# Peptides against a protein of PDB entry 5CWW, part 7

Target 1, 194 residues: chain A of PDB entry 5CWW
Amino acid sequence: VPKLQGPFDFDLNPEDEQDDEVELKDIYVIGEKPRVADLMRGEEEELEMMKEDQHNGLSLNIICLLSTSGQVKICLDIDGVEAQWLPPRSKNKRLFAPPPEPPSLLTFQTFDTLKPAEVTPDGWPMFSEDATSPYSFYVTHPAGITYISLTPWVFRLESELQSDSEAGTEFRIDLLAKGQGSERDRIFTQTRTQ

## One batch from the design tools (peptide; aimed at target 1 S59 L106 D174 A177)

Design b2_p22_6 (made by RFdiffusion4)
Pose (drawn by RFdiffusion4):
Structure b2_p22_6 (pose): chain A 174 residues (1-35, 56-194), chain P 22 residues (1-22)
Amino acid sequence: VPKLQGPFDFDLNPEDEQDDEVELKDIYVIGEKPRNGLSLNIICLLSTSGQVKICLDIDGVEAQWLPPRSKNKRLFAPPPEPPSLLTFQTFDTLKPAEVTPDGWPMFSEDATSPYSFYVTHPAGITYISLTPWVFRLESELQSDSEAGTEFRIDLLAKGQGSERDRIFTQTRTQ
Amino acid sequence: SERTEKLAEKLAELVKKRKAER
């Protein structure tokens, strides 16, 4: 039985989130690829409101177990800092009028790319993609350049990143 | 924005770490 890791702390998490934004209904994880895609796990979170949050696993989740009984507790040991994810982007997929209080939006994988996926909700369906943004970040991680890292990263963070488009809307039908 | 600057810093730290591992 491996150690339960969490609750993960969302670095740069949006402040003043509403109840239907904090409440989660689905989770979709795009695993890191071997060193074609991003060498990081991407953790996608879907709220009751239809809000989608894209998180990056900067630290890297790895194999962990609780300590053996052989280990003696040390008083002057530092407290274990909680695990962390980097909140890259957060965006709505529903208008306020489309949010149902007990709605169950769902993730779906795209057959052609793991970096594209869908959100399904009684209000409609939404296509989402993280490309090419994830490729641009991977290229910078593999960069052969001596310098310019902070400069190039600033442009990438200023980039709009993921793209999202509604493909279907259900009208007056719950 | 400030949030974007902090995000860019965190990503730059990751890139520097990966380069240092080479």

Design b2_p22_6_s1 (made by RFdiffusion4, then SolubleMPNN; from b2_p22_6 with E5K E9A K16R K17R)
Fold by OpenDDE base, seed 1:
Structure b2_p22_6_s1 (fold): chain B 194 residues (1-194), chain A 22 residues (1-22)
Amino acid sequence: as target 1 above (194 residues)
Amino acid sequence: SERTKKLAAKLAELVRRRKAER
């Protein structure tokens, strides 16, 4: 049986966001790229194909959250939350270990996909995947469709995570934090027929 | 912003941690 995970603590959540004010409607998870060590257990043919794909992925899970208002929150799994299964009920009264500290997600970026005038009480924004890129997706709403791409900063962050040198890392991370660099493009807008 | 500085610090810590695990 899968263990229910959560609640999650959101590190660097916007100060003005009370947890009670953000009604989440959808979650989109971008899994981390397979670690090379985990690939070594696979068939040799899968290893070659995955070597090319490994250059384009992030070694962190990304958790995207979508609110009723069309707000997207991009969070990084910095703790490496793995899917946990309930341990088999061994009859041993293992002392209730204190509940593990809730895993923390780092709030990387928050942005809106809807204009204030497009927000409706009955609006139900949803995520959908982009078949062309694992780090791109769409937010669909009755008012329109927004394309989102994380590729610009994902590549930069992974480059730092994989670098053997510390030279310039701080500077590049500062630029990453300032720019963030997610692409956001409204590809469709529903015209209100007057 | 102060938030941006904190974000940069957290990302830098993450990078350092991941490098130390290698």
Scores: peptide ipSAE 0.615, ipTM 0.948, DockQ to the pose 0.802
OpenDDE base, seeds 2, 3, 4, 5: peptide ipSAE 0.615, 0.613, 0.615, 0.615; ipTM 0.949, 0.948, 0.948, 0.948; seed 2 fails the geometry check

Design b2_p22_7_s1 (made by RFdiffusion4, then SolubleMPNN; its pose is not in this set)
Fold by OpenDDE base, seed 2:
Structure b2_p22_7_s1 (fold): chain B 194 residues (1-194), chain A 22 residues (1-22)
Amino acid sequence: as target 1 above (194 residues)
Amino acid sequence: RIEELAKKLAELAKKEKAKRKA
């Protein structure tokens, strides 16, 4: 039986976000890239092709959260939350271990997909996958559809995580943090019939 | 906030690097 996980603590939530006011409507999880070494124990040729594809993805899970207002929050799983299974009822339940600190998600970026005038009380925005990229997705709302891509920063972040050199890492990460350059494009807007 | 974000990401990168060297 899967163990219930959470609550998650959100590190670096914007201070102005009263946690109580953001009603979440949807969650979109982008899993970490598979460890090529674990998959490829049998297929050397596909290993070379995957190594050449500079776009192997991020070694961290990404959790995207969507509010009723169309706010998207991009969070990184820095703790490496893995699926946990309920241990078999073995007798040695360490009864009093303080509950492990809830895993933390690092809030990387927050942005809106709707204009204030498009937000409705009955609005129910939803995530939809992009079949062309695991790091791109859509936010669908009655007012419109927004394309989002994390590719502008994901691969750069991965490069820093995989770097063997510390030279320039802090500088490049600072640029990443400042840029927070997720692509956001409204691809469809519902014309209000006057 | 951004400076703290950068710091946390840098710490993460250092941690991941240390894991590969061990």
Scores: peptide ipSAE 0.571, ipTM 0.938, DockQ to the pose 0.797
OpenDDE base, seeds 1, 3, 4, 5: peptide ipSAE 0.568, 0.569, 0.561, 0.568; ipTM 0.937, 0.938, 0.936, 0.938; seed 1 fails the geometry check

Design b2_p22_7_s2 (made by RFdiffusion4, then SolubleMPNN; its pose is not in this set)
Fold by OpenDDE base, seed 4:
Structure b2_p22_7_s2 (fold): chain B 194 residues (1-194), chain A 22 residues (1-22)
Amino acid sequence: as target 1 above (194 residues)
Amino acid sequence: RVKELAQKLAELAKRRKAERLA
């Protein structure tokens, strides 16, 4: 049985955003690409094919959070939270291990998909996947649909994570952090029929 | 915030590099 995980601590949450004020309505998870090296210890031929696929994704889970107001929070799972399963009901009283430190998510980016005037108290924005890219998705709201793509930075970040050279890494990461170049495009706006 | 973000990502990159080289 899958174990419900959480709560998660949000590292680098914007100071102005009290977590208590943000009502989350949806979550979208982009799973990390499996480390082929860890999975393929026995199958060299499959390793080569999967290496090509590994170059096309981030070796981190991305957790996207969506609020009632249409705010999207992009979080990175730096710690590598793994799926946990409920231990089999083994009678052994697991000594209360100190509650594991709550897993932390690194807040990479926060942005709005709705204009203030479009925000409704009963709004229910939702994520939907983009079939063309695992790192692109849509936010749907009665007011409109917003396309979001993480591709502008995801591959660059992965390149830094996979680099064997430290030369320029800090600089490029600094640029990445400053740029936060997620694409955001309102592809549909519902015209209020007066 | 941005500096801290960059720092954490850089630390991650360093950690990953170290793991690959070990």
Scores: peptide ipSAE 0.606, ipTM 0.947, DockQ to the pose 0.802
OpenDDE base, seeds 1, 2, 3, 5: peptide ipSAE 0.605, 0.606, 0.604, 0.606; ipTM 0.946, 0.947, 0.946, 0.947; seeds 2, 3, 5 fail the geometry check

Design b2_p22_7_s3 (made by RFdiffusion4, then SolubleMPNN; its pose is not in this set)
Fold by OpenDDE base, seed 1:
Structure b2_p22_7_s3 (fold): chain B 194 residues (1-194), chain A 22 residues (1-22)
Amino acid sequence: as target 1 above (194 residues)
Amino acid sequence: RVKKLAQKLAELVERRKAERKA
């Protein structure tokens, strides 16, 4: 049985967001690129073939949150939260360890997919995957469909995470922070039939 | 916020580098 995880602390959450103001409707998780070397420990021959096919990806989980208003929040899993399963009922009354500090998510970017006039109280926006890219997805709402791509910054961030050089790192990180550069394109708008 | 984000990203990068060297 999967273990319920949370609460999560959202680091750098917008200060103006009162906990009661943002009703979340959907969540979309982009899993980290598997460390093939760790997965294939003991299978050296298959490891070499898989190294070439290692699609470039981020070595962090990305958690996307979607509100009723069509707001998307892009969060980075900086603590490396893994899926946890309930331990088998071992009868050992292990002393309740104090609840571990809640894992932190880093709020990387927040943006809207709907115009204010398109927001409805009964609106139910949803995420859907893009079959062509693991770092692209769609937000579907009755008012329209928005394409989102994280590719412009994902590969840059991964490059920094994998770099052995400290030269220029601070500068490039500053550029990432200033201009996240997620692509956002409204691909469909529902015409209000008058 | 941007400065804080940059700082947090920098800390993340440094942590990951340290983990790879260990």
Scores: peptide ipSAE 0.612, ipTM 0.948, DockQ to the pose 0.745
OpenDDE base, seeds 2, 3, 4, 5: peptide ipSAE 0.612, 0.611, 0.610, 0.609; ipTM 0.948, 0.948, 0.948, 0.948

Design b2_p22_7_s4 (made by RFdiffusion4, then SolubleMPNN; its pose is not in this set)
Fold by OpenDDE base, seed 3:
Structure b2_p22_7_s4 (fold): chain B 194 residues (1-194), chain A 22 residues (1-22)
Amino acid sequence: as target 1 above (194 residues)
Amino acid sequence: RTKELAKKLAELVKKRKAERKA
């Protein structure tokens, strides 16, 4: 049985956004690339396929949050949260160790997919995957569909995480933080029949 | 905000590099 995880703390959440003001409607998770050491237990062919996939992935989980207003928040899992399962019902009431400190998510980027006039009380924005890229997805709303791609910064961030040198790292990270660089494109807009 | 984000990312990168060398 899966264990309920959370709560999560949000690092660098905009101070002006009280958590109470943002009603979340959907969550989209992009899992981290598997560790090569864990892959060595598989068949060589599976290892090669996974290496190719690993070369194009981030060694961090990405958690995307979608509000009723169509706001997207891109968060990075900096603590390395793993899926947890409930232990089998062993009779020993192990004294519940104090709950570990809640894991933190780093808020990387926040942006809107809807115009204020498109936001409706009964609107239900949803995430959907892009079959062609693990780091691209869509936000679907009755008013329209928005394409989002994280590729412009994901590969650069991974390059820094895997670098053996500190030379230029601080400078490149500063550029990442300033530019952020997610692509956002409205691919469809619903025409309101008056 | 941007400076703090850059700082947090830099700390993350340093942490991950240290873990790989250990």
Scores: peptide ipSAE 0.576, ipTM 0.941, DockQ to the pose 0.744
OpenDDE base, seeds 1, 2, 4, 5: peptide ipSAE 0.571, 0.576, 0.573, 0.572; ipTM 0.940, 0.942, 0.941, 0.941

Design b2_p22_8_s3 (made by RFdiffusion4, then SolubleMPNN; its pose is not in this set)
Fold by OpenDDE base, seed 1:
Structure b2_p22_8_s3 (fold): chain B 194 residues (1-194), chain A 22 residues (1-22)
Amino acid sequence: as target 1 above (194 residues)
Amino acid sequence: SRTDLLAKKLADLVNKRKAERK
């Protein structure tokens, strides 16, 4: 049986966000690229296909959160949250270990996909995947469709994570953090018939 | 600033991951 995970602690959450005020409508998860060690356990044919893809992913899970207002929050799984299954009912009195500290998500970026005038009480924004890229997706709402791409920073972050050199890492990470972040393009806007 | 803190957190993450691979 899958274990329900949460609550999550959101590190670097915007100061103006009270946890109680943001109603979440959808979640989009981009899983981490498989580790080479995990690939070695798979079938040989899957190994060849994955070798080409090994260079094109982040070694961290990304959790995207979407609010009723069309706000997107991009979070990084810094603790490496794995899918946990309920332990088999071992009869042994496991001493109630204090509940482990909730896993932390690092809030990388928060942005809106809707203008204030487009937000409606009955609006239901949703994520949808981009078949052309694992690090791109859409936010759909009755008011319009927004394309989002994480590619401007994901590959740069992965390069640092995989680097054997410490030289210049802090500087490049600083540039990454201060950069434009994710690409956002409104690709469709619903014309209000006056 | 928030961005400075983000940079620090990311740097810590990178360093942690590098240390785990050694």
Scores: peptide ipSAE 0.611, ipTM 0.950, DockQ to the pose 0.770
OpenDDE base, seeds 2, 3, 4, 5: peptide ipSAE 0.609, 0.611, 0.611, 0.610; ipTM 0.949, 0.950, 0.950, 0.950

## One batch from the design tools (peptide; aimed at target 1 D11 S59)

Design b2_p23_1 (made by RFdiffusion4)
Pose (drawn by RFdiffusion4):
Structure b2_p23_1 (pose): chain A 174 residues (1-35, 56-194), chain P 23 residues (1-23)
Amino acid sequence: VPKLQGPFDFDLNPEDEQDDEVELKDIYVIGEKPRNGLSLNIICLLSTSGQVKICLDIDGVEAQWLPPRSKNKRLFAPPPEPPSLLTFQTFDTLKPAEVTPDGWPMFSEDATSPYSFYVTHPAGITYISLTPWVFRLESELQSDSEAGTEFRIDLLAKGQGSERDRIFTQTRTQ
Amino acid sequence: DEAETEKREHTLTALREALKRQR
């Protein structure tokens, strides 16, 4: 039985989130690819409100187990800092009028690319893609350049990143 | 290998800092 890791702290998490934004209904994880795509896990979270949060596993989740009984507890040991994910982007997929209080939006994978996926909700369906942004970040991680890292990363963070488009809307039908 | 790891960590820290400045 491996150690339960969490609750993960969301670095740069949006402040003053509403109840239906904090409450989660679905989770979709795009695993890191061997060193084609991003060499990082991407953790996608879907709230009741239809809010989607794109998180990056900067630290890297790896195999962990609780300590054996052979280990003696040390008083002057530092407290274990909670695990962390980097909140890259957060965006709505529903208008306020489309949010149902007990709605169950769902993630769905795209057959052609793991970096594209869908959100389904009684109010409609939404296509989402993380490309090419995830490729631009991977190229910088594999950069052969001696310098310019901070400069190039600043442009990428200023980039709009993921793209999202509604493909279907259900009208006056719950 | 150590230099590539250090460059990777620096890139990821630079990303975190860039995102922080925007918010």

Design b2_p23_1_s1 (made by RFdiffusion4, then SolubleMPNN; from b2_p23_1, 12 letters changed)
Fold by OpenDDE base, seed 2:
Structure b2_p23_1_s1 (fold): chain B 194 residues (1-194), chain A 23 residues (1-23)
Amino acid sequence: as target 1 above (194 residues)
Amino acid sequence: SAAEEAKRKAALEALKEALAKLR
């Protein structure tokens, strides 16, 4: 039973049913928004333009995993959280830093892009970017193309991450959990010409 | 599904706990 031997440790809650042995085919990474502190070394005008862009992104890395069966798993990089709040490690410690531990990933959502009848042993699902948004992408497969957007939840999550108030956090988390996950739309289906 | 919501909630709660440790 090949365990997901990826460079990523999934902190799967032990009570979660054994995720079926998912053979990974592709990975799509949405990088965290640049930190304001890292940008403060730039010119003030560039800083203002980047501040507007900074409101439009998640402060965590998002790792999307795609299986041979067309299953997509949307994961959040927890180590990115630590990196957000840790003062920039002095450049001098990087020379002797132990090899970075594999990032711990939290699974936000798992869904299928293919119907069971569309899954083939030679199926080759792949990610492709959306030029219009960093938080949208496509899954391409011989059976069809699925559009995926993380925008329904990403901005809400970022708002929660930036919230200094513990008040209402439980409520907002519950809303994120119960809310619409990622948008998913099959934009193209290959008609099997019988 | 209810199971998906539960998993998502658990992930978000874990994230919250991670954030709380950093504050």
Scores: peptide ipSAE 0.332, ipTM 0.848, DockQ to the pose 0.053
OpenDDE base, seeds 1, 3, 4, 5: peptide ipSAE 0.321, 0.320, 0.324, 0.327; ipTM 0.844, 0.844, 0.847, 0.848

Design b2_p23_1_s2 (made by RFdiffusion4, then SolubleMPNN; from b2_p23_1, 13 letters changed)
Fold by OpenDDE base, seed 5:
Structure b2_p23_1_s2 (fold): chain B 194 residues (1-194), chain A 23 residues (1-23)
Amino acid sequence: as target 1 above (194 residues)
Amino acid sequence: MEEEERKRKRVLEALKKALAKLR
């Protein structure tokens, strides 16, 4: 039986955005890069052909949160939140281990998909996947559709996670943090029928 | 402008800490 998880702590929330004021409407999860080596255990010949088609994804889960205002929060799962199962009903009252600390999500980027004039209190923006890339998606709202791509930074972050060299890490991470984060393009705007 | 720079600095520090845990 799966266990309900949470609460999650958010690292690097804007001081001015009390999470309590942000009504979330949707969540989009981009799973970590599949360990093809773990999936293809026993199929070594097919593993060589699939290594060429490995879109080198991020080795971290990405959690995208969408508010009523069309604000997108992109969070990184650094703690590696795994699916938890209810422990078997072992009758052994093993003494109170303190509850594990709540997992934290690192807020990597926050941005708006709507203009202030497009925000409605009854707005229900939603995520939708892009079949062409696991790191691209759409935000759909009655005011319009916004394309989002994480590709500008995901591969650079992965290259840094896989780097054994500490040399220049600070500079490369500074470029990631200062760079253009996610690509964002408004592909459709609903014309108000007068 | 100053708030964005502060946010970027915080993200940088958190990413550095994260990388140090994952390496």
Scores: peptide ipSAE 0.197, ipTM 0.769, DockQ to the pose 0.071
OpenDDE base, seeds 1, 2, 3, 4: peptide ipSAE 0.108, 0.193, 0.188, 0.194; ipTM 0.628, 0.764, 0.761, 0.767; seed 1 fails the geometry check

Design b2_p23_1_s3 (made by RFdiffusion4, then SolubleMPNN; from b2_p23_1, 13 letters changed)
Fold by OpenDDE base, seed 2:
Structure b2_p23_1_s3 (fold): chain B 194 residues (1-194), chain A 23 residues (1-23)
Amino acid sequence: as target 1 above (194 residues)
Amino acid sequence: SAAEEAKRKARLEALKKALAALR
């Protein structure tokens, strides 16, 4: 039987964003790509096909959260949440093991897709995938459609996570954190017919 | 390897620290 997972803790939420005040409307999950080290255990032929895929993904799950206001929060699953199964009923219930700490999501970036004047109480923004890129998606709202791409930083982050070089890693990671350079383009705006 | 995993963990911690410094 699958084990119910959650709740998730959110690490590094902006203090002003009490998670309790943000009404979430949608969640978009980008699954992790396999790590190079995990591929080395496969057949040599599988390695060549997956090498191309490795250059094109992040070895972390990405969880995107969308609020009623059109705010997008991009979170990284740094703990590597895997599907868990209920342990077989072994008689030795270690009744007193503290519950494992819930997995934490690291808030990487938060940004708005709507202008304040576009936010409506009845607005229901939604995610939709981009079939051309696993790291790109759309936010659709009655006011318009916003294209989002994580590609500007995803590949750089993966490069740092996979690098054998320790030189300059901290500096490059600091630049990644500061830059947060997700692409965000409003591709459609609904003209209010007055 | 255990060393590779330790490096990965250290990089993720560095990312966490870098993001924390922005909050």
Scores: peptide ipSAE 0.592, ipTM 0.942, DockQ to the pose 0.848
OpenDDE base, seeds 1, 3, 4, 5: peptide ipSAE 0.591, 0.590, 0.591, 0.591; ipTM 0.942, 0.941, 0.941, 0.942

Design b2_p23_1_s4 (made by RFdiffusion4, then SolubleMPNN; from b2_p23_1, 13 letters changed)
Fold by OpenDDE base, seed 1:
Structure b2_p23_1_s4 (fold): chain B 194 residues (1-194), chain A 23 residues (1-23)
Amino acid sequence: as target 1 above (194 residues)
Amino acid sequence: SAAEEAKRKAALEALKKALAKLR
């Protein structure tokens, strides 16, 4: 039986401690790149076709958080939320393993999808998937629709995760820091009928 | 904004430290 995972500890930057007042409205999860080698232990022929598509995913889970104000937080699951199965009812190991520490989420990026004048107390921003890309999605609000893509940085981060060399890590991470973050484009704005 | 960039830089430094622990 799959176990509900959570609560998550947010390793929020100390500057984000003010976010205790952020009411979350929606959560969007982008699962880690499937270890096709683990899934396809029996189907070698399909493995070759999926290898080309495999190079385009992140090996970490991405947790997107959306506030009532239309703020998006892109978080990375660094500890890896392994699919926690309820321990089999083995009668004899009453070893209360301490509950696993909640996975630490690292905030990668925070940005707003709404202008201050578009924020309403009764606003209902929500995530929706992009059928064309697993690393793109939409934030829908009564004021408008914002397209978001993680593709500008996901590939570079994955390349760093797969790098066995610590040499140049600092430089590559600095390039990620200075580079383009998530793409954000307002594709629709609701015209206020005066 | 400059504040968003500073937060992003701090997040990436935290990521760097996290990655160093995973290796």
Scores: peptide ipSAE 0.146, ipTM 0.747, DockQ to the pose 0.048
OpenDDE base, seeds 2, 3, 4, 5: peptide ipSAE 0.143, 0.137, 0.140, 0.139; ipTM 0.747, 0.737, 0.741, 0.739

Design b2_p23_2_s2 (made by RFdiffusion4, then SolubleMPNN; its pose is not in this set)
Fold by OpenDDE base, seed 1:
Structure b2_p23_2_s2 (fold): chain B 194 residues (1-194), chain A 23 residues (1-23)
Amino acid sequence: as target 1 above (194 residues)
Amino acid sequence: SEEEKRKAALEALKKALKKLREE
């Protein structure tokens, strides 16, 4: 799954009480899994990698937002939902397509990677990828490094997205909501030399 | 709560999916 980092245009759902006071420092994007149609156009190597990965990735883009205080917000791109049902845009329409509207984001989870005492004005956290997993990454700060994995819920969410049955939807959503969410593990803490 | 917010987000997502399937 392609990973992107850098400035990204987004529109958070108004239902998400975004604290306007949160200063964003970094953005990390986990692209949606390639559609079968895209796989057939890709190199055989990409096809083999996806076949071996028993875990089908999420069919939605995930956008991770990182504040200067080390707060991480995991967002889901609703526009990815539209892409599932829209016929593949003919190559010719890309040239004349209006600039894509900023994606509408739904917040799945918000959490901190730093303790209040670890937050410093000059210590800015950054995202970095995990080469071993498309749905795992690190938040690096001078005070420490935190490993984050989305794998605990991504599979379940994808299963729900692929389910055509309305039966049990409420129950499954409740299970997803009550779940532990993303895995977080502080793998390194800088010793404060007092 | 975090759970309530997550639930709302997921419900909104499912609603969007249903709407698209009906179109």
Scores: peptide ipSAE 0.367, ipTM 0.847, DockQ to the pose 0.060
OpenDDE base, seeds 2, 3, 4, 5: peptide ipSAE 0.350, 0.347, 0.349, 0.350; ipTM 0.846, 0.844, 0.845, 0.845; seed 5 fails the geometry check

Design b2_p23_4_s2 (made by RFdiffusion4, then SolubleMPNN; its pose is not in this set)
Fold by OpenDDE base, seed 4:
Structure b2_p23_4_s2 (fold): chain B 194 residues (1-194), chain A 23 residues (1-23)
Amino acid sequence: as target 1 above (194 residues)
Amino acid sequence: SAAEEAKRRRVLEALRRALAKLR
């Protein structure tokens, strides 16, 4: 049986502490790319096909949160939360392991998809996937549709995660932290016909 | 802003920690 995971702690900025009052409406999860080691159990042919796909993903889970106000939070699972299964009900391993520290999610980026005038108390923004990229998605709201792509920084971050060279790492990570390079484009705006 | 810089610093530190765990 799948184990329910959470609650997650959010590494929020002090400015985001006000976000504890943010009513969440939807969640979009981008799973980490499969580990090459997990693929090594496959046939060599599967390994080659999956190597091509592996180069295009992030080794970290991404959790996107959407508020009723159309605020998006992009969170990174730094701790690498894997799918957990409930241990079989074998009576004897009450290993009182201290509850693992709740996994922390890093709030990488926060942005609004709606203008203040577009926000309504009864708003129902929702995520929808982009079939062309796992790292792109849409936020749909009655006021409009916003395209979001994480691809620019995901690629850079993954490149850094896979880099054996520590040379320039700090500089590159600093650029990533500065340049929250998520693309955000309003692709549709609903004109209120008065 | 000072808050943006604080955010940036936290992100940077977290990413550094992640890299250290994954390398």
Scores: peptide ipSAE 0.209, ipTM 0.780, DockQ to the pose 0.070
OpenDDE base, seeds 1, 2, 3, 5: peptide ipSAE 0.201, 0.204, 0.197, 0.201; ipTM 0.776, 0.778, 0.773, 0.775

Design b2_p23_4_s3 (made by RFdiffusion4, then SolubleMPNN; its pose is not in this set)
Fold by OpenDDE base, seed 4:
Structure b2_p23_4_s3 (fold): chain B 194 residues (1-194), chain A 23 residues (1-23)
Amino acid sequence: as target 1 above (194 residues)
Amino acid sequence: DAEEEAKRKAVLEALKKALAKLR
């Protein structure tokens, strides 16, 4: 049985000066690229296909959070939260290992998909996948549809994660942080028919 | 915006710290 994981700690939760409890409405998870090392002797062809896929993905899980207001938080799973299963009912008193430190999510980016005037109290924004890219998705709301792409930074971050050289790391990370974050484009706006 | 710059700086420092743990 899958174990429900959480709570997660959010690193760099900007003090949302608004203590307004951001009511989350949806979560979108982009899984980490498969680790070649975890892929035992698959067929050599499967290993090659997986190597190609590995060049195109992030070695970290990405957790996207969507609020009622249409705010999106892009979070990185730095701790590598693996799928946990409920321990089999084996009577072995696992000695109370101290509760594992709650996994931390790094908030990479926060942005709004709705204008203030488009926010409704009963609004229910939702994520939907983009079939063309695992790192692109849509936020749908009655007011409109917003396309989001993480591609501008994901590759750069992965390149840095895979880099054996510390040389220039600070510069590359600085470029990553200062660069244009996720692409965001409102592809549809619902015209209120008066 | 000064707030956006502060947020970017915080992200930068967090990424540096994260990478130091992952390497």
Scores: peptide ipSAE 0.238, ipTM 0.809, DockQ to the pose 0.068
OpenDDE base, seeds 1, 2, 3, 5: peptide ipSAE 0.232, 0.232, 0.231, 0.232; ipTM 0.799, 0.797, 0.801, 0.802; seed 1 fails the geometry check

